# Peptides against a protein of PDB entry 3V4L: the designs that were tried, part 33

Target 1, 386 residues: chain A of PDB entry 3V4L
Amino acid sequence: GQPLAKDKVALLIGNMSYWEHPKLKAPLVDVYELTNLLRQLDFKVVSLLDLTEYEMCNAVDEFLLLLDKGVYGLLYYAGHGYENFGNSFMVPVDAPNPYRSENCLCVQNILKLMQEKETGLNVFLLDMCRKRNDYDDTIPILDALKVTANIVFGYATCQGAEAFEIQHSGLANGIFMKFLKDRLLEDKKITVLLDEVAEDMGKCHLTKGRQALEIRSSLSEKRALTDPVQGAPCSAEALVRNLQWAKAHELPESMCLKFQCGVHIQLGFAAEFSNVMIIYTSIVHKPPEIIMCDAYVTDFPLDLDIDPKHANKGTPEETGSYLVSKDLPKHCLYTRLSSLQKLKEHLIFTVCLSYQYSGLEDTVEEKQEVNVGKPLIAKLDMHRGL

## One batch from the design tools (peptide; made by RFdiffusion4, then SolubleMPNN)

Design b1_p10_4_s3 (from b1_p10_4, 3 letters changed)
Fold by OpenDDE base, seed 2:
Structure b1_p10_4_s3 (fold): chain B 386 residues (1-386), chain A 10 residues (1-10)
Amino acid sequence: as target 1 above (386 residues)
Amino acid sequence: SSTTELVAMS
């Protein structure tokens, strides 16, 4: 019969905004496009941008809680990375310069933990360099991996080589994702699909002799990303997993705020990623006696590190949101919350209405506090234990 | 010509 997945779960991490390393751009587009494709494949996708070491560890732990016997697990990483002694290290955004294994996440350690869950398939897509880090002489003592015959690695580059993104004036994919996205929906064994991606990438004149896709697999069965999920979740564990994933992707409901002056504001929310949300405000009703009226969001929790200079913009693009701008209402003020994983408490903020009456020179202000609970990834409580 | 720059992800 056709292979069935018990469930399908993906963790996608894109690190770009490094503190001590060159900033990247491609992971933004790559994580977004891959999220949309994997959702069409019935994956439960957690998509995270710009994680610290601690936040990456917690994201992996939460991902491992979604894994169980016969579940398909996919980990995608785009960012800085290295390979020492056949061990792949993902570099967090807070990693020092130079970084070491103690500052990074070892992919083979994650694989060990996935094997303990008795997963049906383990796919790693690593869009990072595989060059040796000469500043890290640590030989990780990895425990022996089990022989599970269900492991696939797609490396964006060869062993000891660099992976590249193409920086130009617009949004672009990394080289790996540029070719992967065109084939990802094909009903093929995952190793066959990746081999076709390798052939397509090998035609790229920009990376010829610099980057080539490497496939490492122990996969003995015909498993595909298109494999259907086995029936309605009948187990208590499957219901808990579905509820946990749904909670991590629940947006706040849109609100209509009414001010004493008779102005009505629509407050709306959109997800760009599991840890990135856009707040938008629009004036939906204004009394005719009010000549000017602006609605600002302010007083965000300090843990979100919101720069007021980037809040309340006239376009999504001015906030750094280029991907979801087409799906947003027009004629709003937009604010992008890019670090929802840092939120320890409820998202409480102030909506400030500034307005002027006809024939009065002075501006009047009204304020309303809004509590939207824990949005998106903040519901997973990734800070449990600090 | 838009100078396409390859940036290493290392």
Scores: peptide ipSAE 0.331, ipTM 0.831, DockQ to the pose 0.677
Fold by OpenDDE base, seed 4:
Structure b1_p10_4_s3 (fold): chain B 386 residues (1-386), chain A 10 residues (1-10)
Amino acid sequence: as target 1 above (386 residues)
Amino acid sequence: SSTTELVAMS
């Protein structure tokens, strides 16, 4: 019969905003598009941007808590990376220059931990360079992997080669995701699907002789990303997994704030990623005697590193939110919280209403504190060890 | 002509 997945879980990491390395752009679009495709495939998707080493370790640990016997696990990474001695290293945004294995996450170590969970399928999609890092002389002594015959690696490039993104004036996919996205929904064995993606990439004149997809697999069964999930969660572990994932994707409820002047503000929330949320404010009622009225958000927790210069924008795009802007209400002020993984406490902030009465020159301010609890990924307490 | 630049993810 067709294999059944007990469940399907994906961790997608896109690192772009490197501290000591060149900034990338494609991981933003690639993680977002892949998230939407994997959701159509009934994956539970955690999507994270711009993680430090510590945050990447915690994201992997939380991902491993979602894995169990017969669960399909998919790890996607887009960012800087290297390969030494057949070990793939994902580079965190805080990695020093030069980076070493001690500053990076080894994919083969993650695979070992996934094999301990008795997963039904392990898929790694690695959109990173595979060039040797000559500054890392560490030979990782990896323990022998179990012979599980359920492993697939899709590398965006060949061993010792570079992977590329297409930088232009707009948003674009990386080369790998550009071809992967067109086939990802096909009901094919995952190795056959990736082989067709490799053929499509091979027709690309831009990357011909520079980048080619490599497939490394030990997959004895006809497993596909389209394989149906087994019905209702029959185990306590499956219930816990479903609750943990749902908890990590719960948005705050929209609020209607009422000010003493009679102005009503709608405060709304939208998820861009599991660690990225847009807050928006709109004036829903204004007394006629109030001629000017704006609702600003301020006083965010210091651990979120919110620059006021990027807050309270007239468009989502001015906050750096290009992907969800079509799904947001118009005529708001927008603020993007891009580091929800850093949130240690409840998200408490101030809504400041600035307004002017007809015939008065002075601007009046009213403030309300808002507590929205722990939004999205912040509910997982990824910082419990700090 | 938008110069398509390939940036390495190294």
Scores: peptide ipSAE 0.319, ipTM 0.827, DockQ to the pose 0.686
Fold by OpenDDE base, seed 5:
Order: sequence, then C-alpha cells, then structure tokens
Structure b1_p10_4_s3 (fold): chain B 386 residues (1-386), chain A 10 residues (1-10)
Amino acid sequence: as target 1 above (386 residues)
Amino acid sequence: SSTTELVAMS
C-alpha cells in the first residue's frame, strides 16, 4: 500500500542575527519559503528565527513532544555550523567566538531522541557549513543509534566543505534552498528527490567545486514528504500533538478600539514566523473636527527588547518585515515583534492615540491598555525550565 | 553593480 504518516511535524530554525559571528541573510527567506512548502505538504510547522542556545534546546524539546510512533519528523536548520568526527553542530545566536560543542546543539543527539519516539521518518536538512572546528577538540560520546532504517540527511554541502548564501541587495535563498524549493513538492522517495536537487545544484556555476549536496540515508522504505497523513486522530497522543501545535500558531483576534474623542482604531496581528508577529494599527473612524490623528503602540513587556525607534513604521519593510508585507493591510502603522519566545507573561501593551482638533494647537493624547494573552510560540512557555 | 558575494555559513 502507499506509506502513511501518522502525522507530519517540522521544526525549522533560521539563525542569522549572531552576536559574536557574521550576520547571515538567507535563513530568513529559506525558513519562510520552506515553511510554506511544508504546510502545503500537510506538515505541522514550527518556524523560529534567531534562537539562543537555551531557546534552541527548548524548541527541540517541544518538537520532540510532537513526535510519536509513525510520525514523520523533519528538522531544518539554516545558520552557522560545523562538523567534527561526523557529528553536526548547529550554532545558536548567542554562541561565543570561538564556539565549542558545549555552546552548540548536536544533530545526532536529536536523532537519538527522535529514534526513541519510534518515528516513521526522520529527515534532517542542514543548511550550514561542515568544516571542522579546530577550536573544538571534544569527541562527543554518542550512544549507539538504533537501526531504524528511516533516516535521511540532506547536507547543503559535503564533509569538510562550506555551505554558502548569496548576499546581494535583495532577498535571496541560500544555495541549497534555491534548488530544494523547486522539487520539494514532488511525489518521490525523499532520497530520489534530494538526488535530483543535488544534480540541479551541481549545475550552478557559482558553487561548482565549492559546494555539493551530500545525501546520507538509511531508508529501506519508499517514504516521501508527500505521503498522506493517516486520517482522524485516533489516540490521546494525537490529540495532544494537535493541541500543542495549535497553541503555537494562535494569533490574537483583531480588535476595534474606541476612544473618548470618537476615533476608532483597528488593531490587527499577523504571523511572519512562530516567534515573529506584526502588529498593525489603522484609523477606521475619525470625527470631522479631528484634523490629525495617529495610533501608536508602546509600553511593551521588557522581555521583548522592543526599540521604540523601530516601532510604529509607515511600512512593514521599515520594521524589517519583507515577506508578509503583501498580505498586510495598507495605510497602517506597523510594529514587528521578533522575539516572542522571550515573552514570559501576557503580551500587554498600550495603544496611544495622538490627535489634534481643528482650531486647537495642542495635541491631545488618549491611551488604552491592551492584553492579547500569549501569542504564537509564547503559549509554549519555552522559558518554564528556569 | 550589485556585487554578488558568497558568504560561508560556518
């Protein structure tokens, strides 16, 4: 019969805003495009940007809670990384320079934990360098992996080589994602799909002799990312998984705020990633006696580290939101919350209406506090371990 | 000319 997945779950991590390392650009686009493709494949996708070591550990733990017997698990990582002794290390944004294994997440440790869940398929897509880190002399003592015959690694590069992004003035994919995205929806065995991606990437003149896709697999069955999810959730574990995923994807409802002056504000929310939300405000009603009015958002929780200079922009692009701007309402003020994983409490903030009456020189202000609960990934309480 | 630069993800 056609292989069935009990469910399909993906964790996508894109690290780009490193503290002590060169900033990357491709992970933003690559995580976003891969998220949209995997959603078309009926994956439950958690997409996270710019995670610390602690936040990456918690994201992996939450991902492992979504895994169970016969579930397809996919981990994608785009960021800095290295490979020592055949072990792949993902570098968090807070990693010191030089980084070591104690500052990084070992992919083979994650694979071990995925095998304990009796998953139907384990796919790792690693868009990072595989160059040896000479500052790390540690040999990880990994427990022996089980012979599960359901493992696929797609490495963006070969062992001991670098993976590259193309930096230009616009948005661009990394080299791996540029070719992967064109084939990801094909109904093929995942190793066959990746072989075709390797052939397409091998034609790229920019990376010829510098980067080549490596496929490492122990996959005895014809498994594809297109394999249908088994019908209605028949177990308590399947219900828990669905609820846990749904919590991480719940946006606040749009609100209509009414001020005493008779101005009405529409407050709206959009997800860019599981940890990145855009807030937008618009004037939907203004009395004729009010000549000018603006609705600002302010007084955010300190845990979000929101610079007021980057809030309340006239375009999504001025906030650093380039991917979802086409899907947002026009003529708003926009604020990008890029670190929702850091939110320990409810998202409480102030909407400040600044306005002027015809024939008065003085600006008047009215304020309303708004509580939207825990949006998106903030519902998972990734900080509960402290 | 937008210089296309390859940046290593290392």
Scores: peptide ipSAE 0.333, ipTM 0.835, DockQ to the pose 0.746
Fold by OpenDDE base, seed 1:
Structure b1_p10_4_s3 (fold): chain B 386 residues (1-386), chain A 10 residues (1-10)
Amino acid sequence: as target 1 above (386 residues)
Amino acid sequence: SSTTELVAMS
């Protein structure tokens, strides 16, 4: 019969804003485009940008809780990385310089834990360098992997080689994602799909002799990313998984705020990633006696580390939001919350209306506190699971 | 000339 997935779950991590290492750009676009493609394939996708070591560990633990017998698990990582002794290490944004295995996440440890869940398919897509880190001489004693015959690694590069992004003046994919995205929706065995991606990458003159896709697989069955999900959740665990994923993707409802002066503000929310939300404000009603009015968002929780200089922008792009700007309403003030994984409590903030009456020189301010609960990934309480 | 800079993800 056609293979069935019990469910399909993906964790996508893109690290760019490193503290002690060169900043990357491609992971932003790569995670966003891959999220949209995997959603078309009926994957439950968690997409996260710029995670610390602790936040990456928690994201992986939450991903592993979504895995169960016959579930397809996909992990994508784009960022800095290395490979020692056939073990792949993903580098968090807070990693020291030089980084070591103690500061990084070992992919083969994650694979071991995925095998314990009796998954139907394990796919790793690693868009990172595979050079040896000479500052880390630690040989991780990995327990022997079980023979599950359901593992696929797509490495963006060969062993001991670098993976590259193309820094153009605009948004661009990494080399791997540039070719992967064109084939990802094809109804093919995942190893056949990746082999075709490898042939397409091999035609790229920019990376010829510098980067080549490597496929490592034990996959004995014809499994594809297009394999249909089993229609009804047959288990309590499948219902819990669906509810957990839904909670991690629930946006706050749009609100109409009414001020005492008679100004009405629309407050809206958009998801860019599971940990990145855009807040936007617009004036929807203004009394004629008010000549000017602006609605600012302020007083965010300190855990979010929001610089007020980057808040309340006239365009999404001025906040660093280049991907979802077409889907946002125009003529708003925009604020990008890029670290929702740090939120321990409810998102409470102030909407400040500044306005001027006709014939008065002084500006008047009215403030209203807004509680939107825990938006997106902040509902998973990633800080409380340990 | 758009200098295509390849940045390594190392």
Scores: peptide ipSAE 0.334, ipTM 0.834, DockQ to the pose 0.706

Design b1_p10_4_s4 (from b1_p10_4, 6 letters changed)
Fold by OpenDDE base, seed 4:
Structure b1_p10_4_s4 (fold): chain B 386 residues (1-386), chain A 10 residues (1-10)
Amino acid sequence: as target 1 above (386 residues)
Amino acid sequence: SETVEIVPFS
């Protein structure tokens, strides 16, 4: 019979906004497109951008809590990285220059922990450089991995080589995701699918002799990403896993705010990623005596590091949100909260209505505080260990 | 022709 997954869980990390390293662009699009594809494959997907070392560790720990016997686990990473002695290191956004293994997450350590969960399949898709880091002389003494014969690594590049992104004036994929996305939905053994992606990359004139996919696998069974999830969650653990994933994806409900002047504002929320939310405001009712009015959001929690210069934009794109803009209502003011993992408390902020009456020279302001609880990934309390 | 620049991650 076709193999069954007990469940399917994916963690996708895209690091771009490095503090001490060159900024990347591709991980934004790559994580978003892969999230949408894996959701079509019935994966529970957590998608995270721009994580610190601590936040990456917590994201991996939360991912490991979603894993259990016979669950398919997929880890995707796009960002800076290196490979020393066959160990792959993912570089957090706060990593120093030069970075070392002590500042980075070792993929083989994550694999060890996944093997302890008795997973049905472990897939790693690593869109990162695989050059040796000569500033890290640490030889990791890794414990011997279990012989589970359920492991697949798709490396975007060869050992000792660089991974590349396509930079153009618009949204672009990394080289790996550009080819992977065209095949990811195919009902094929995952190693066969990746081999076909490797052939497509090798035929492309842009990538030929610059980047080649490397597949490392120990996969004894015909397992595919298309393998059906086993039916209704029969175990308490499966219910807990489903609830934990659902918490990480719960948006605040849209609300209608009524001001004393008689203006009505629609406040809405959209998820771009598990840690990235768009807030939008629209004027849904205005008394005729009010000639102009705008609804601004302000007074965000300091932990979110919201620059007011990037808030309350006339387009989603001006906030840095290019992916969900088509699904957002038009004629709003938009604010992008890109670091929801940093939120320790409830998301409380102010909606400020600025308006002018016909025949009055002065602008009037009314303010309303809004509490939306813990949105998206902020419900997982990733900071509780400090 | 869109200038496609291939930039390394590192």
Scores: peptide ipSAE 0.139, ipTM 0.749, DockQ to the pose 0.629
Fold by OpenDDE base, seed 3:
Formats: C-alpha cells, structure tokens, sequence
Structure b1_p10_4_s4 (fold): chain B 386 residues (1-386), chain A 10 residues (1-10)
C-alpha cells in the first residue's frame, strides 16, 4: 500500500537581512512559494524570516515538539551557510563576521534530534552555500546517527560550491526553488522528485557549471511528500500538535473602531509568514462634514523595532509586502510587522485618526488603543529564555 | 530587457 504519514510538519527559515553579511533577496519569495506548495500537500508549515541564533534554536525546538513517531518532518533553509567536514551550518542574521560553528545551527544535530522522535521521514532542503569556512576549524563530534533509512538531503549546490539567486525586476528566486516548485506537487518518491529537479537545473544555461543539486539519501521506502496523512488525530499527542500549530497561525480578528467624530475604521490583519503580519486600516464610514481623514497605527511595542517611516503606507508594496498584496483589500494604509517572534507581550498599539472638518484649517486627532493579543508565532513565546 | 542577475548566497 502507499505509505501513510501520521502527520506532516515543515519548518521553513529564510534569512536575508544579515547584520554583518551581504543581504539576500531570494529567501523571501522561496519561503513563501514553498509554504503555499507544502500547505497544498497537507503540511503544517511554520514559515519564518530573518531569525537570530536564539530565534533559530527556538524555532527548531518548537518544530521538534511537532514531531512524533511516523510524522514527516521537512526542514527548509534559505540563507547564508557553510559546510565543514560534511556538517552543514545555517547562519543566523546576527552571526558575526567571520561566523563560527558556535554562532550557527548544525543541520546534523537537528537530524539527530529528529531521529529521536522516531519520524517517518526526514527531509532537509538546504538552499545555502556549501563552501568551507576557513575561519572555523572546529570538527563537531557528532554521536553516531541511528540507521533509520528515512533521511533525504536536497542540497541546492554541490559540496564546496555556492548557491545562487536569480533577480528579476526586483524579485529574486533561489535557483533551487525555481526548479523545485515546478515538481514539488508530483506524486513521486521524494528522491525521484529531487533527481528530476536536478535534471531540470542541469538543463538550464544560467546554472550550468555554476550550481548543481546534490541528493543524499538513505530512504529505503517509497515515501513521497504527497503521502496522505492518517485520518483524524487519534492520539492526545496529535491533538496537542494540532493545537500548537493552530495557535502559531491564528490571526487577530478584524475590528471595527468607532471614533467620537463618527468615523468608523476597519482594522484588519493578514499573515505573510508565521512571524510577518500586515496590519491594514480603512475608512468604512465618514460623516460628510469631515473632508479628509486618515487612520494611522503607532505606539507599537519596542521589541518589534517598527520604524514609523515604513508604517502606514498607501500600498502593501511600499511596506516590502509584494507577495500577499493581491489578497489584501485596496485603499488602506498598510503596516508590515516583520519580527513577531520578538514580541514578549500582547500586541498593543494605537490607532490614530487624523481628520479635518469642512471650513476648519486645523487637523483634529482622536486615538484609540488596541490590544490584539499574541498574533501568529508570538503565541509560542519563542523568547521565554531571554 | 529583463536584467537577469545571478547573485551568490555568499
């Protein structure tokens, strides 16, 4: 019979906004596109952008809590990385220059922990460079891995080589994701699917002689990403996993704010990623005596590092939100919260209505505080250890 | 012409 997954869980990390390293662009689109594809495959997907070392560790720990016997685990990473002595290191955004293994997450350590969960399948998709880091000669003493015969690595590039992004008209895709996305939904053994992706990459003139997919696997069974999830959660652990994932993806409810002047504002929320939310405000009712009015969001928690210059934009694109703009209402002011993992407390902010009456030169302001609780990934309290 | 730039991840 076709293998069944007990559940399917994916962690996708895209690091772009490095402090001490070149900024990347591809991880934004790649994590978003892969998230949408894996959701169509009935994966529980956590998608995270721009994580520090500590935030990456916590994201991996939370991912490991979602894993159990017979669960399919997929880890995708796009960002800076290196490979020393066959160990793959994912580089956090706060990594120093030069970075070392002590500042980075070792993928083989994550694999060990996944094997302890007795997972049904372990897939690693690593869209990062695999050059040696000559500033770190540390050889991780890894304990012997168990022989689980359920491991697949898809490396975007060969050992000692670079991974690349393709920039088109301001958007970028990683070369690996460009080819992976066209095949990811195919009902094939995951190693066969990745081999076909490798062939497609090898035919591309842009990538030829620059980047080639490497596949490492011990997968003894015919397992696919299309393998159906076993029916209703039969165990207490499966229920807990489903509830934990659902918490990390709960948006605040849309609110209708009423101001004393009689203006009504709709406040809405959209998820771009598990740690990235768009807030939008729209004027839904305006008295005729009010000639102009705008609804600004302000006074965000300091932990979110919200620059007011990037808040309250007339388009989602002006906030840096290019991916979800089609699904957002038009004629709003938009604010992008890109660091929800940093939120220690409830998301409390102010909605400021600025308005002008007909025949008065002076602008009037009314303010209303809004508490939306902990949105999305902020419900997992990833910072409880800081 | 869409300028296709290939940029390395490091």
Amino acid sequence: as target 1 above (386 residues)
Amino acid sequence: SETVEIVPFS
Scores: peptide ipSAE 0.165, ipTM 0.763, DockQ to the pose 0.688
Fold by OpenDDE base, seed 1:
Structure b1_p10_4_s4 (fold): chain B 386 residues (1-386), chain A 10 residues (1-10)
Amino acid sequence: as target 1 above (386 residues)
Amino acid sequence: SETVEIVPFS
């Protein structure tokens, strides 16, 4: 019969905004496009940008809780990284310069933990450099991996080489994602699909002799990302997994705020990623005696590190949101919350209405506090232990 | 011709 997945779960991490290292651009587009493709493949996708070491550890732990016997697990990473002695290290945004293994996440340690879950398929897609880090002399003693015959690595580059992004006028993919996205929906064995991606990348004149895809696999079965999810969740664990994923993707409901002056504001929410939300405000009713009014969001929790200079913008793009702007209402003020994983408490903020009456020179302000609970990934309490 | 720059993830 056709192989069945018990469920399909993906964790996608894109690190770009490094503190002590060069900033990247491709991970933003790559994580977003891969999220949309994996959702079409019936994956439960958690998508996270710009994680610290601690936040990456917690994201991996929460991902491992979603894994079980016969579940397909996919880990994608785009960012800085290195490879020492065949061990791949993902570099968090807070990593020092130079970084060491103690500041980074070892992919082979994650693989060991995935094998303990008796997963049906383990796919790693690593869009990172594979150069040796000469500042890290640590030889990780990895325990012997189990012979599970269900492992696939797609490395964006060969051992000892760099992975690259394309920079042009605008947003672009990394080289690996540029070719992967065109084939990802094909009903093929995952190793055959990746081999076709390698052939397509090998025809690219830009990367010829600079970057080549490496496939490392022990996959003995014909398994594809297109393999159907097994029907009705028959286990308590499958129900818990579905609820946990749904909890991490719950947006606040849109609100209609009514001010004493008779102005009505629509407050709305959109997800860009599991840890990135756009808040938007619009004036939906204005009394004729009010000539001008604006609705600002202010007084955010300090944990979110929101710069007021980037809040309340006339376009999503001015907030740094380039991918979801087409799906947002027009003629709003927009604020991007990019670090929802840091939120320890409920998201409480102030909506401030500034308005002017006809024939009065003075501006009047009214304020309402809004509590939207824990949005998206903030419901998982990824900060547990800090 | 748009100048395409290739930047490493290192």
Scores: peptide ipSAE 0.175, ipTM 0.758, DockQ to the pose 0.671
Fold by OpenDDE base, seed 2:
Structure b1_p10_4_s4 (fold): chain B 386 residues (1-386), chain A 10 residues (1-10)
Amino acid sequence: as target 1 above (386 residues)
Amino acid sequence: SETVEIVPFS
């Protein structure tokens, strides 16, 4: 019969905004496009940008809670990384220069934990460099992996080589994602799909002799990303998993704020990633006596590190939101919250209405506090261990 | 010709 997945879960991490290392660009587009493709494949996707070491550890722990017997697990990482002695290390955004194994997440440790969950398939897509880190001589004592015959690694590059992004003047994919996205929806064994991606990459003049896909697999069965999920969640564990994922992807409802002056503001929310949300405000009603009015969002929780200079922009693109701008309403003010994983408490902020009456030179202000609870990934309380 | 710069991830 066709193989069935008990469920399908993916964690996608894109690190770009490094503190002590060169900034990247491709992980933004790569995580977004891969998220949309995996959702079409009925994956439960958690998509996270710019994680610290602590935040990456917690994201992996939450991902492991979604894994169980016969579940398909997919981990994608795009960012800085290295490989020492066959161990792959993902570099967090807060990693020191030079970084070491104690500052990084070991992929083989994650694989060990996935094998303890008795997963049906383990896929790792590692869009990172595989050069040796000469500043780290630590040989991690990895316990022997179980023989599960269900492991697939897609490395964006060969051992000891670099992975590359294409820097264009606009949004561009990394080299690996550029070819992966064209085939990811194909109903093929995952190792056959990745081999076709490797062939496509090998035909490209830009990548020829610079980057080649490496596939490592123990996969004995014909498993595909297209494999159907086993029908309605019959177990209590499957219901809990579905509820936990749904909580991590719940947006605040759009609301209409009414001010004393008779101005009505629409407040809306959009998800760019599991940890990135756009807030937008628009004036939906204005009394004729009010000649000018603007609605600003202010007083965000300090944990979110919101620079007021980047808030309340006339376009989504001016906030750094280039991907979801087509799905947003026009003629709003836009604010991008890019660090929802840092939110310890409810998202409380102020909507400030500034307005002027006809024939009065003085600007009047009215304020309303808004509590939207814990949006998206903030519901997982990734900080409960501090 | 758009100058395509290829930049490493490390």
Scores: peptide ipSAE 0.174, ipTM 0.755, DockQ to the pose 0.662

